# Peptides against a protein of PDB entry 8PQO: the designs that were tried, part 220

Target 1, 252 residues: chain A of PDB entry 8PQO
Amino acid sequence: VLLKEYRVILPVSVDEYQVGQLYSVAEASKNETGGGEGVEVLVNEPYEKDGEKGQYTHKIYHLQSKVPTFVRMLAPEGALNIHEKAWNAYPYCRTVITNEYMKEDFLIKIETWHKPDLGTQENVHKLEPEAWKHVEAVYIDIADRSQVLSKDYKAEEDPAKFKSIKTGRGPLGPNWKQELVNQKDCPYMCAYKLVTVKFKWWGLQNKVENFIHKQERRLFTNFHRQLFCWLDKWVDLTMDDIRRMEEETKRQ

## One batch from the design tools (peptide; made by RFdiffusion4, then SolubleMPNN)

Design b1_p28_8_s3 (from b1_p28_8, 19 letters changed)
Fold by OpenDDE base, seed 1:
Structure b1_p28_8_s3 (fold): chain B 252 residues (1-252), chain A 28 residues (1-28)
Amino acid sequence: as target 1 above (252 residues)
Amino acid sequence: DEELAELLKEALEALERNAKYIALRSLK
C-alpha cells in the first residue's frame, strides 16, 4: 500500500472551484475520444452518512474495447471491468476504484477535502497517527513548469502566462502562493487529495503502486493547470449551465 | 502467475493510452 496526499493550491474560492471542476472535467472529457463508451451506471442516488450528505454513484467501466485484442482474449473473467464508487458531498469527495477479478488485491481510493487555506493543514483526513506517519505530502504547484512533462505542456494552459480578464487573476509568478497572503481581493483554496493505492501482487506491488501514483500526479497537475487557465470560461457559469454540458458529454 | 502479471502490465499500458476519461472521473 502506498499513500500520498497531494495538495493543490489554487487562486479560486471553494465555491468557485465546484463550478470550475465540473466544467473542466466535462471540457476535458470532450477533448478525449471514447468518453462515454463502455460505461454502465448501476446506482445514482442521494446518501446520508454520519452527517455527510451527498450523491452516491456506482459505475462500471467495461474496458474490453480499450485494450488490445490479445489482452482481451487472454484476460480472466472480470479483469477488464473496473468499478467506480463515488461519494460526492462537496466540499468532501471520495472515489473508490476496484476490479472484479483482483478483488481485495487492487484498490485506488481518492479522498478529497477542499479547504479555504494554503495547504497548511496536517492530517485533514483525520487518519490514525500510525497511518498518517506513512503518508507523503506532495505539493503540486500549477505554475511550476518543471512539474509538467514536455509532451503535456501547452502555452495556452500555462498559469505562468495566463491572465484572467474577468477576475484579474494571474499570471502566477514563482512566488504566487506566498503573495496570495497579501492579496486580500484574491480568494484561495487547497484541494487535499489523499490517494491510497494498493496492488498486492508479489513482485509488482511497488512498481505498479508507484506507476499509478505517477499517473495520478500527472493528471492532477495538468487538470488544475487547465482549470485555472479556463477561469474566464467557467467563472460566470451556473450549475444549470454545467448540467447541460454534462448531458452533452454523456452523448459522446 | 507470472504470465498473468505480464498480461496485467500490458493492460495497464493500454489503459494509460486509451482510458484517460476514466482517470478524469476520479476528479469529479
Scores: peptide ipSAE 0.044, ipTM 0.704, DockQ to the pose 0.348
Fold by OpenDDE base, seed 2:
Structure b1_p28_8_s3 (fold): chain B 252 residues (1-252), chain A 28 residues (1-28)
Amino acid sequence: as target 1 above (252 residues)
Amino acid sequence: DEELAELLKEALEALERNAKYIALRSLK
């Protein structure tokens, strides 16, 4: 088991982020060919648990079309079906990813708290002390070019170059986070994403667990760079606007 | 197990190119 808490600081408010996240997910999905392909939604319903109210979703990702033919031909039954269960109660979210074949030997859990701070809270997910000792805190700086793969880099999605016309935020210099403390008119937040990865297979555990974390970090980095650089596109939208956009997309 | 391990390795490498399709949906 490999645990890391990714902390993504952004010059937006928690309330703004809710809109920006939904917009950016939708936009990023539209920009990718095959978005939604092989996705089956089993459940999409409201839930209430331990005082937590939100939306529960259960999706199956069928990866048969996403892997080479020989993999599809040789893969055990259920091995290419990924189950995603998500509890969305913003500002708290939890996602659990499992595989039909691996069962208890495979788990990806992503728990996210969105807080109006600069990533300074320790153990925001309230783990046991012994468990918390094994969690690596990883700070993602969306302005740091060195954290972006060359193949992922786009100048139009570079927070170090972007200037928001509507808000005046950006560009983000090397010390942008420290400078936020002195900018009382600029909101900020941190997404605390605790990622738990378990892949219990002798000889491959460390490789796969590290691989998954690497992919998650890459995703978080690129996504939030986009989210910030698309600020002018979504900052004036409301949650109602987002809901309407989603409904319109469903009709298309 | 060795054959299955190799199969998994190839699958993971293939999924690396397509991981964003699944991962983006998890960000909602």
Scores: peptide ipSAE 0.045, ipTM 0.702, DockQ to the pose 0.449
Fold by OpenDDE base, seed 3:
Structure b1_p28_8_s3 (fold): chain B 252 residues (1-252), chain A 28 residues (1-28)
Amino acid sequence: as target 1 above (252 residues)
Amino acid sequence: DEELAELLKEALEALERNAKYIALRSLK
């Protein structure tokens, strides 16, 4: 098991992020080819558990069409079916990813708290001390180009170049986070993403667990760079606007 | 054994190519 807590600081408020996240997910998904293929939604309903209220979703990703033919033919039953269970109670969210074949030997869990701070809280997910001591805290700086792969880099998605016309935020210089302390009119938040990866296969555990973390970090970095650089597109939208946009997309 | 390792490698590579879309949906 490999645990890392990714802390993504953003010059937006927790309330703004709720809109921006939904917009950016939708926008980024449109830019991907083959979107929606092989996705089955089993459950999408409100839930209430231990005082937590939100939306629960259960999706299956069928990867049969996403792998080479010989892989599809040789794969054990259930190996190419990925289950995603998500509990969205913003500002808290939990996602659990499992595989039918590997059962308890495979797990990806992503738990996120969105807090109005600069990523300074320790153990925001309230882990037991024994577990928390094994968690590596990883800070993602959306303005740091060195954290972005060359193949992922786009100038129009570079927070170090972008300036929001509507809010005046950006561009983000090397010390932008420290400068936020003196900018009373600029809100900020941190997304605390605790990622738990388990891949119990002898000889491959460390390799695969690290690989998955690498991909998650890459995703978080690129996504939040986009989210910020698309600020002018979503900052004036309401949650109702987002819901309408989602419904329109479903009908298309 | 060796075939299974190759199978896993190819599956992971395929997932990597599609990881962006799948992971983005989990961020909603």
Scores: peptide ipSAE 0.042, ipTM 0.693, DockQ to the pose 0.491
Fold by OpenDDE base, seed 5:
Structure b1_p28_8_s3 (fold): chain B 252 residues (1-252), chain A 28 residues (1-28)
Amino acid sequence: as target 1 above (252 residues)
Amino acid sequence: DEELAELLKEALEALERNAKYIALRSLK
């Protein structure tokens, strides 16, 4: 098991982020060809548990069309079916990813708290001390180009170059986080994303767990760079606007 | 199973090329 807590600092408020995240997911999904193919929604319902209220979703990602033919032909039954269970109770979210074939031997859990701070809280997910000591805290700096793969880099999605016309935020210089504290008119937040990866196959555990973390970090980095650089597109949107966009995306 | 491990490697490489397929939707 490999645990890392990714802390993404953003010059937006927690309330703004709710809109921005939904917009950016929708927008990014439109940009991906075939991204909706093979997704089966089993459950989509409100839930209430232990004072937590939100939306629960259970989706199956059928990856048969996403792998080479020879892999599809040789893959064990259920190996290419990924189950995603998500509890969305913003500002708290939890996602659990499992595989039909691997069963208990495979798990990706992503738990996120969105807090109006600069990533200074320790153990925001309230792990036991013994577990928390094994968690690596990883700070993602959306302005740091060195954290972005060359193949992922786009100038129009570079927070170090972008300036929001509507809010005046950006560009984000090397010391933007330190300077943010002195900017009373600029809100900020941190997304604390605790990622738990389990892959219990002898000889492959470390390789696969590290690989998955690498991909998650890459995703978080690129996504939040986009989210910030798309600020002018979503900052004036309401949740009703987002809902309309989501419905439109479902039809496409 | 060595054969399964090799197959898994190929699958993971394929998934890496399509990482946004699952990963982006998990953020919603």
Scores: peptide ipSAE 0.043, ipTM 0.701, DockQ to the pose 0.435

Design b1_p28_8_s4 (from b1_p28_8, 19 letters changed)
Fold by OpenDDE base, seed 4:
Parts: structure tokens; sequence; C-alpha cells
Structure b1_p28_8_s4 (fold): chain B 252 residues (1-252), chain A 28 residues (1-28)
């Protein structure tokens, strides 16, 4: 098991982020191949449990058509079906990813708290001390180009170049987080994303767990760079606007 | 183990193009 807490600081408010996140997900999914293909929504319903109120979704991602032939041929039954269970109670979210074949031997859990701070809270997910001491805190700086793979880099998605016309935020220089503290009119937040990865196959545990973390980090980095650089596109949108956009995207 | 590792590596590369869409949905 490998745990890391990714902390993504953004010059947006928690309330703004809710809109921006949903917009960015919808927008990014339009440009991805097979974004909606092979996705089966089993459950999509409101839930209320232990004071947590939100939306629960259970999706199955069927990857049979998305893997090479040789993988499909040797993959055991259920190996290419990924189950995603998500509890969205913004500003808290939890996603659990499992596989039919590996069962308890495979787990990706992503728990996110969105807080109006600069990533200074320790153990925001309230882990036991013994577990928390094994969690690596990883700060993602959306303005740091060195954290972006060359193949992922786009100038139009570079926070170090972007200037928001509507808000005046950006560009984000090397010391933007320090400078943000002095900008009383600019909101900020941190997404605390605790990622738990379990891959219990002897000889491959460390490699796969580290790989998954690298992919998650890559995703978080690119996503939030987009989110910020698309600020002018979503900052004036309402949640109702976003919901309409999502519905339109689903109809594609 | 070596054969499995190689297969997983190739599968991971193939899934990378589709992983973003799946992962982005998990962020919602």
Amino acid sequence: as target 1 above (252 residues)
Amino acid sequence: SKALEEALKKAEEALAKNARAISLRSLK
C-alpha cells in the first residue's frame, strides 16, 4: 500500500472551484478519445450517511476495446472491468476504484478535501497516527513547468503565461503563492487529495503502486493547470449552467 | 513475473490515452 497526499493550491475560492472543476471535467472529456465509450452507470443517486450528504455514483469502465489485443486475449475474466464508486459531497469527495478480477488485491482510493487555505493543514483526512506517518505530502505547483511532461505541455494551459481578463488573476510567477498571501482580494484554496494505492501482487506491488501515483499526479497537475487557465470560461457560470453543459456532453 | 510486468507496461501505455478521461470522471 502506498499513500500520498497531493496538495494542489489554486488562486480560486472553494465555491469557485466547484464550478471550475465540473466545467473542466466536462470540457476535457470532449477532447478525449473514448471518453464516454465503455462506461456503464449502474447507480447515480443522492445519499446521506453519517452526516455526509451528496451524490453517489457507481460506474463500470469496460476496457476491452481500449487495450491491445494481446492484453485482451490474456486478460482473465473481469480483469478489464473497472468499478468506480464515488461519493461526491463537495467540498468532500471520495472515489474508490476496484477491479473485478483482483478484488481486494487492487484498490485506488482518492479522498479529497477542498479547504480555503494554502495547504497548511496536516492530516486533514484524520488518519490514525500510525497511518499518517507513512503518508508523503506532495505539493503540486500548477505554475511549475518542470512538473509537466513535455508531451502534456500546452502554452494555452500554462498558468505562468495566462492572465484572466475577468478576474485579473495570473500570470503565476515563481513566487505566486507567496505573493498571493499579500493579495487580500484574491481567493485561494487547496485540494487535499489523499491517494491510497494497493496492488497486492508479489514482485509488482511497488512498481505498479508507484506508477499509478505518477499517473494520478500527472492527471492532477494537468487538470488543475487547465482549470486555472480556463478561469474566464467558467468563473461566471452557475451550477445550473454546468449541469446543462454536462447533460449536453453526455448526449454526444 | 517478468512477462507479466512487460504485459502490464504495454497495457499501461495503451490505457494512458484513455486513462485521462476515466480519471477526470473520478475527480467529479
Scores: peptide ipSAE 0.018, ipTM 0.590, DockQ to the pose 0.526
Fold by OpenDDE base, seed 1:
Structure b1_p28_8_s4 (fold): chain B 252 residues (1-252), chain A 28 residues (1-28)
Amino acid sequence: as target 1 above (252 residues)
Amino acid sequence: SKALEEALKKAEEALAKNARAISLRSLK
């Protein structure tokens, strides 16, 4: 098991992020080939548990048509079915990803707290001390080009170049995070994303767990760069607008 | 076995694209 807490600081408010996140997910999904193909929604309902109130979703991703033929032919039954269970109680979210074949031997859990701070809270997810001491805190700087792979880099998604016309935010210079402390007019937040990866397979555990973390970090970095650079596209949208976009994306 | 490890490695690479897409949607 490998745990890392990714802290993503953004020059947006917690309330703004709720819209921006949904927009950016929908937009990114539109740009990906295949869209929602092979996605089965089993459950989509409200939930309430221990004061946590939100929306619960259970989706199955059928990957049989998304992998090479040799993988499909060699894969055991259920190996290409990924289950995603998500509890969305914004500003708290939890997503659990499992696989039918691997069962308890495979887990990706992403727990996110969105807080109106600069990523200064320790153990925001309230882990036991023994568990918390093994968590690596990883700060993602969306303005740091060195954290972006060359193949992922796009100038139009570079926070160091982008300036929001509607809000005046950006571009983000090398010391943008430190400068936020002195900019009373610019809202800020941190997404504390605790990622738990478990791949209990002898000889492959460390390799796979590290690989998944690298992919998650890459995804979080690129996603939040997009979210910020798309600020002018989503900052004036309503939740109804977002819902329409989601429905359109599901049809593709 | 080495053969199994190689097969799993190839599967991981093949699933990487989908993993990113899944994780992206999991951000909701």
Scores: peptide ipSAE 0.020, ipTM 0.587, DockQ to the pose 0.400
Fold by OpenDDE base, seed 2:
Structure b1_p28_8_s4 (fold): chain B 252 residues (1-252), chain A 28 residues (1-28)
Amino acid sequence: as target 1 above (252 residues)
Amino acid sequence: SKALEEALKKAEEALAKNARAISLRSLK
């Protein structure tokens, strides 16, 4: 098991992020070929549990068409079906990813708290001390180009170059987080993303767990760079606007 | 062993291709 807490600081408010996240997910999905293919939604309903109120979704990702024929032919039954269970109670979210074949031997859990701070809170997810000491805190700086793979880099998604016309935020210089503290009119937040990865196969555990974390970090980095650089596209939208957009997309 | 490593590599590549879409959807 490998645990890391990714802390993503953004020059947006927690309330703004809710809109920006939904918009950016939708926009990014449009840019991916076959983004909806092989996705089955089993459950999409409200839930209430332990004072937590939100939306619960259960989706199955069928990867049979996404892997080479050779892999598909050799894959055990259920190995290419990924289950995603998500509890969205913003500003708290939890996602659990499992596989039919591996059962208890495979788990990806992503728990996120969105807080109006600069990523300074320790153990925001309230883990037991013994568990918390094994968590690596990883800071993602969306302005740091060195954290971006060359193949992922796009100038139009570079926070160090982007300036929001509507808000005046950006570009983000090397010390943008330090300077942000002195800017009373600029909100900020941190997404604390605790990622738990379990791959219980002897000889492959560390390799696969590190690989998955590498992919998640890459995804978080690119996504939040996009979210910020798309600020002018979503900052004036309301949650109702987003809901209407989602409904219209479903009808297409 | 070599066949398994090759299969794993192909699976990892396939996972990498779909990681963005899956992870993005999991953010909701």
Scores: peptide ipSAE 0.021, ipTM 0.592, DockQ to the pose 0.469
Fold by OpenDDE base, seed 5:
Structure b1_p28_8_s4 (fold): chain B 252 residues (1-252), chain A 28 residues (1-28)
Amino acid sequence: as target 1 above (252 residues)
Amino acid sequence: SKALEEALKKAEEALAKNARAISLRSLK
């Protein structure tokens, strides 16, 4: 098991982020080749547990069409079916990813708290001390070009170049986080993303767990760079606007 | 087996390619 807490600082408020996240997810999904293919929604309903209210979703990702034919032929039954259970109670979110074949031997859990701070809170997810001491904190700087793969880099998604016309935020210089505290008119937040990865196969555990973390980090980095650079597209939208957009998309 | 190793390698590549779509949907 490998645990890392990714902390993504953004020059937006927690309330703004809720809109921006949903917009950016929708936008990114539209641009993703085959993004909606092979997705089966089993459950999508509101939930309430221990005072936590939100939306629960259970989806199956069928990856048969996403892998080469020879992989599909060699894959055990259920190996290419990924289950995603998600509890969205913003500002708290939890996602659990499992595989039908590996069962308890495979787990990806992503728990996110969105807080109006600069990523300074320790153990925001309230882990036991023994578990928390094994968690590596990883700070993602969306303005740092060196954290982006060349193949992922787009100038229009570079926070170091982008300036929001509507808000005046950006571009983000090398010390933007330190300067943020002196800018009273600029809100900020941190997404604390605790990622738990378990791949319990002898000889492959470390390799696969590290690989998955690498992919998650890459995703978080690129996504939040997009979110910020798309600020002018979503900052004037309300949650009602987003809900309406989602409903319209579902009908199409 | 050697075939399994090659299959695993290709599966990892495919997973990497599709990881974005899957993970982004998890954020919704």
Scores: peptide ipSAE 0.019, ipTM 0.583, DockQ to the pose 0.514

## One batch from the design tools (peptide; made by RFdiffusion4, then SolubleMPNN)

Design b1_p29_1_s1 (from b1_p29_1, 22 letters changed)
Fold by OpenDDE base, seed 2:
Structure b1_p29_1_s1 (fold): chain B 252 residues (1-252), chain A 29 residues (1-29)
Amino acid sequence: as target 1 above (252 residues)
Amino acid sequence: MPESVYLDLGMLIYNLLLEARLKEKLEAE
């Protein structure tokens, strides 16, 4: 098991982020070919547990059409079905990813707190001291081009070049985070993403777990760069606007 | 859901790992 807490600081408010995240997810999903195909929604309902109130979703991602034919033919029963259970109680979210075939040998858990700070809180997810001791805190700087793969880099999605017309935010220079403290008119937040990865595969556990974390970090970095650079597209939207957009998308 | 985007990447990773395992199995036979 490998745990890392990714801290993504953004020059947006927690309330703004809720809109921006939903918009950016929708936009990113549209850009991915076949993103909606093979997804089965088993459960989508409100939940309330231990004072936590939100929306619970259970989705199955069927990968049969997304793998080569020989993989599909040789894959054991359940191996190509990925289960996603998500508890969305923004500003807190939890997602658990499992596989029918791997069972207890595979787990990806993502727990996120969105806080109006600069990523300064320790153990925001309230882990036991022994568990927290083994968590690596990783700061993602969306303005740092060196954290982006060349193949992922797009100038139009570079926070170091982007200037928001609607808000005046950006571009983000090398010391943008420190400068935020002195900019009273610019909101900021941090997404604390505790990622737990478990993958037992006959001696490849550590390699695979590290690989998954590397890919998650890559995803978080690219996503939040997009989120910020798309600020002018979503900053004027309300949650009601987003809900309407989602409903319209479901009808198509 | 924002995690759905994460899952897409996770699925890709899983597919690559599964493919690699199956490929190794086929090569060993």
Scores: peptide ipSAE 0.042, ipTM 0.670, DockQ to the pose 0.318
Fold by OpenDDE base, seed 3:
Structure b1_p29_1_s1 (fold): chain B 252 residues (1-252), chain A 29 residues (1-29)
Amino acid sequence: as target 1 above (252 residues)
Amino acid sequence: MPESVYLDLGMLIYNLLLEARLKEKLEAE
């Protein structure tokens, strides 16, 4: 098991991020090939537990059509079905990913707190002390080009080049986080993403767990660079606007 | 759902690992 807490600082408010995240997810999904084929929604309902209120979703991703024929023929029963259970109670969110075949030997858990700070809080997810001391805190700087793979780099998604017309935010220089403290009109937040990865295959556990974390970090970095650079596209939208957009997308 | 995008990447990783493992088995036969 490998745990890391990714801290993504953004020059947006927690309230703004709720809209921006949903918009950016929708936009990114449009650019992805294959769409939502093979996705089965089992549950989509509100939940209430221990004072936490939100939306619970259970989805199954059927990968039979997404793998080569020889893989489909040789794969054990259940190996090509991935379950995603998500509890969305923004500003808190938890997602658990499992596989029918691997059972307890495979787990990806992503727990996120969105806080109006600069990533200075320790153990926001309230882990036991023994567990917390083994968590690596990883800061993602969306303005740092060195954290972006060359093949992923796009000038139009570079926070160091982008300036928001509607808000005046950006471009983000090397010391943008320190400068935020002195800018009363610029909100900021941090997404604390605790990622738990378990991949218990003999001889491959450490390699695969580290690989998954590397890919998650890559995804978080690229996604939030996009989110910021698309600020002018979503900053004036309301949650109702987002809901309408989602419904329109479903109709297509 | 934002995490669904993360899952797509996870699915890719899983598929690649599965393919590699199965390929090794086929080559051993």
Scores: peptide ipSAE 0.044, ipTM 0.658, DockQ to the pose 0.317
Fold by OpenDDE base, seed 5:
Structure b1_p29_1_s1 (fold): chain B 252 residues (1-252), chain A 29 residues (1-29)
Amino acid sequence: as target 1 above (252 residues)
Amino acid sequence: MPESVYLDLGMLIYNLLLEARLKEKLEAE
């Protein structure tokens, strides 16, 4: 098991992020091939537990059409079904990814707190001390080009070049986080993403767990670069606007 | 859902790992 807490600092408010995240997810999904194909929604309902109120979703991603023929033919039963359980209680969110075949030998858990700070809180997810001491804190700087793979880099998604017309935010220079503290009119937040990865295959555990973390970091970096650079597209939208857009998409 | 973005990557990783595992099994037979 490998745990890392990714801290993504953004020059947006927690309230803004709620809109921006949903917009950016929708936009990013449009650019992805096979979106929605093979996705089965088992559960989509509100939940309330221990004072936490939100939306619970259980989805199955059937990957039979997404793998090579020989994999499909040789894959054991359940191996190509990925389960995603999500508890969305913004500003808190938890996602658990499992596989029917691997059962307890495979787990990706992502727990996120969105806080109006600069990523300074320790153990925001309230882990036991023994567990917390093993968590690596990783700061993601969306303006740092060196954290972006060349193949992922797009100039139009570079926070170091982007300037929001509507808000005046950006471009983000090398010391943007430090300068942000002095900009009283610019909101900021941090997404604390605690990622738990478990892959219990003999001889591959450490390698795979590290690999998955590397990919998650890549994803978080690229996504939030997009989110910021798309600021002018979503900053004036309301949650009602987002909900309407989602409903319209479902009807199509 | 915001989580779907994460899952796409996760699925890719899983598929690659599964493919590698199955390939190894085939070669061992």
Scores: peptide ipSAE 0.044, ipTM 0.660, DockQ to the pose 0.326
Fold by OpenDDE base, seed 1:
Structure b1_p29_1_s1 (fold): chain B 252 residues (1-252), chain A 29 residues (1-29)
Amino acid sequence: as target 1 above (252 residues)
Amino acid sequence: MPESVYLDLGMLIYNLLLEARLKEKLEAE
């Protein structure tokens, strides 16, 4: 098991982020072809647990069409079905990804707190001390081009170049985070994303767990670069607007 | 959720691992 807490600092408020996140998810999904293929929604309902109120979703991703034919023919029952269970109680959310075949030998859990700070809180997810000491804190700087793969880089999604017309935020220079402390007019937040990766196959555990974390970090980096650079597109949207975009994405 | 949108990467990782595991099993038989 490998745990890392990714801290993504953004020059937006927690309330703004809720809209921006949903917009960016919908927009990113539209840009990816075949994103909705093989997705089955089993559950989508409100939940209440331990004072937490939100929306619970259970989705199955059927991967039969996304693997080579020989893999599809030889794969055991359930091996090509990925289950995603999500508890969305913004500003807190939790996602658990499992596989029917791997059972307890495979787990990806992502727990996120969105806080109005600069990523200074320790153990925001309230882990036991013994567990917390094994968590690596990883700071993602959306303005740092060196953290972006060349193949992922797009000038229109570069926070170091983007200037928001509607809000005046950006571009983000090398010391933008330090400057936020002294800039009273610009809101800020941090997404504390605790990622737990479990892969118990002997001989592959460390390699696979590290690889998955590397990919998650890449995703978080690119996504939040997009979110910020799309600020003018979503900052004035309503929740109804977001819902409409989500419906359009589902039809594609 | 952002995780659902980018699940393709996780799926690709899983598929590669599954393929490798299946190849190993077939070679051992």
Scores: peptide ipSAE 0.047, ipTM 0.669, DockQ to the pose 0.358

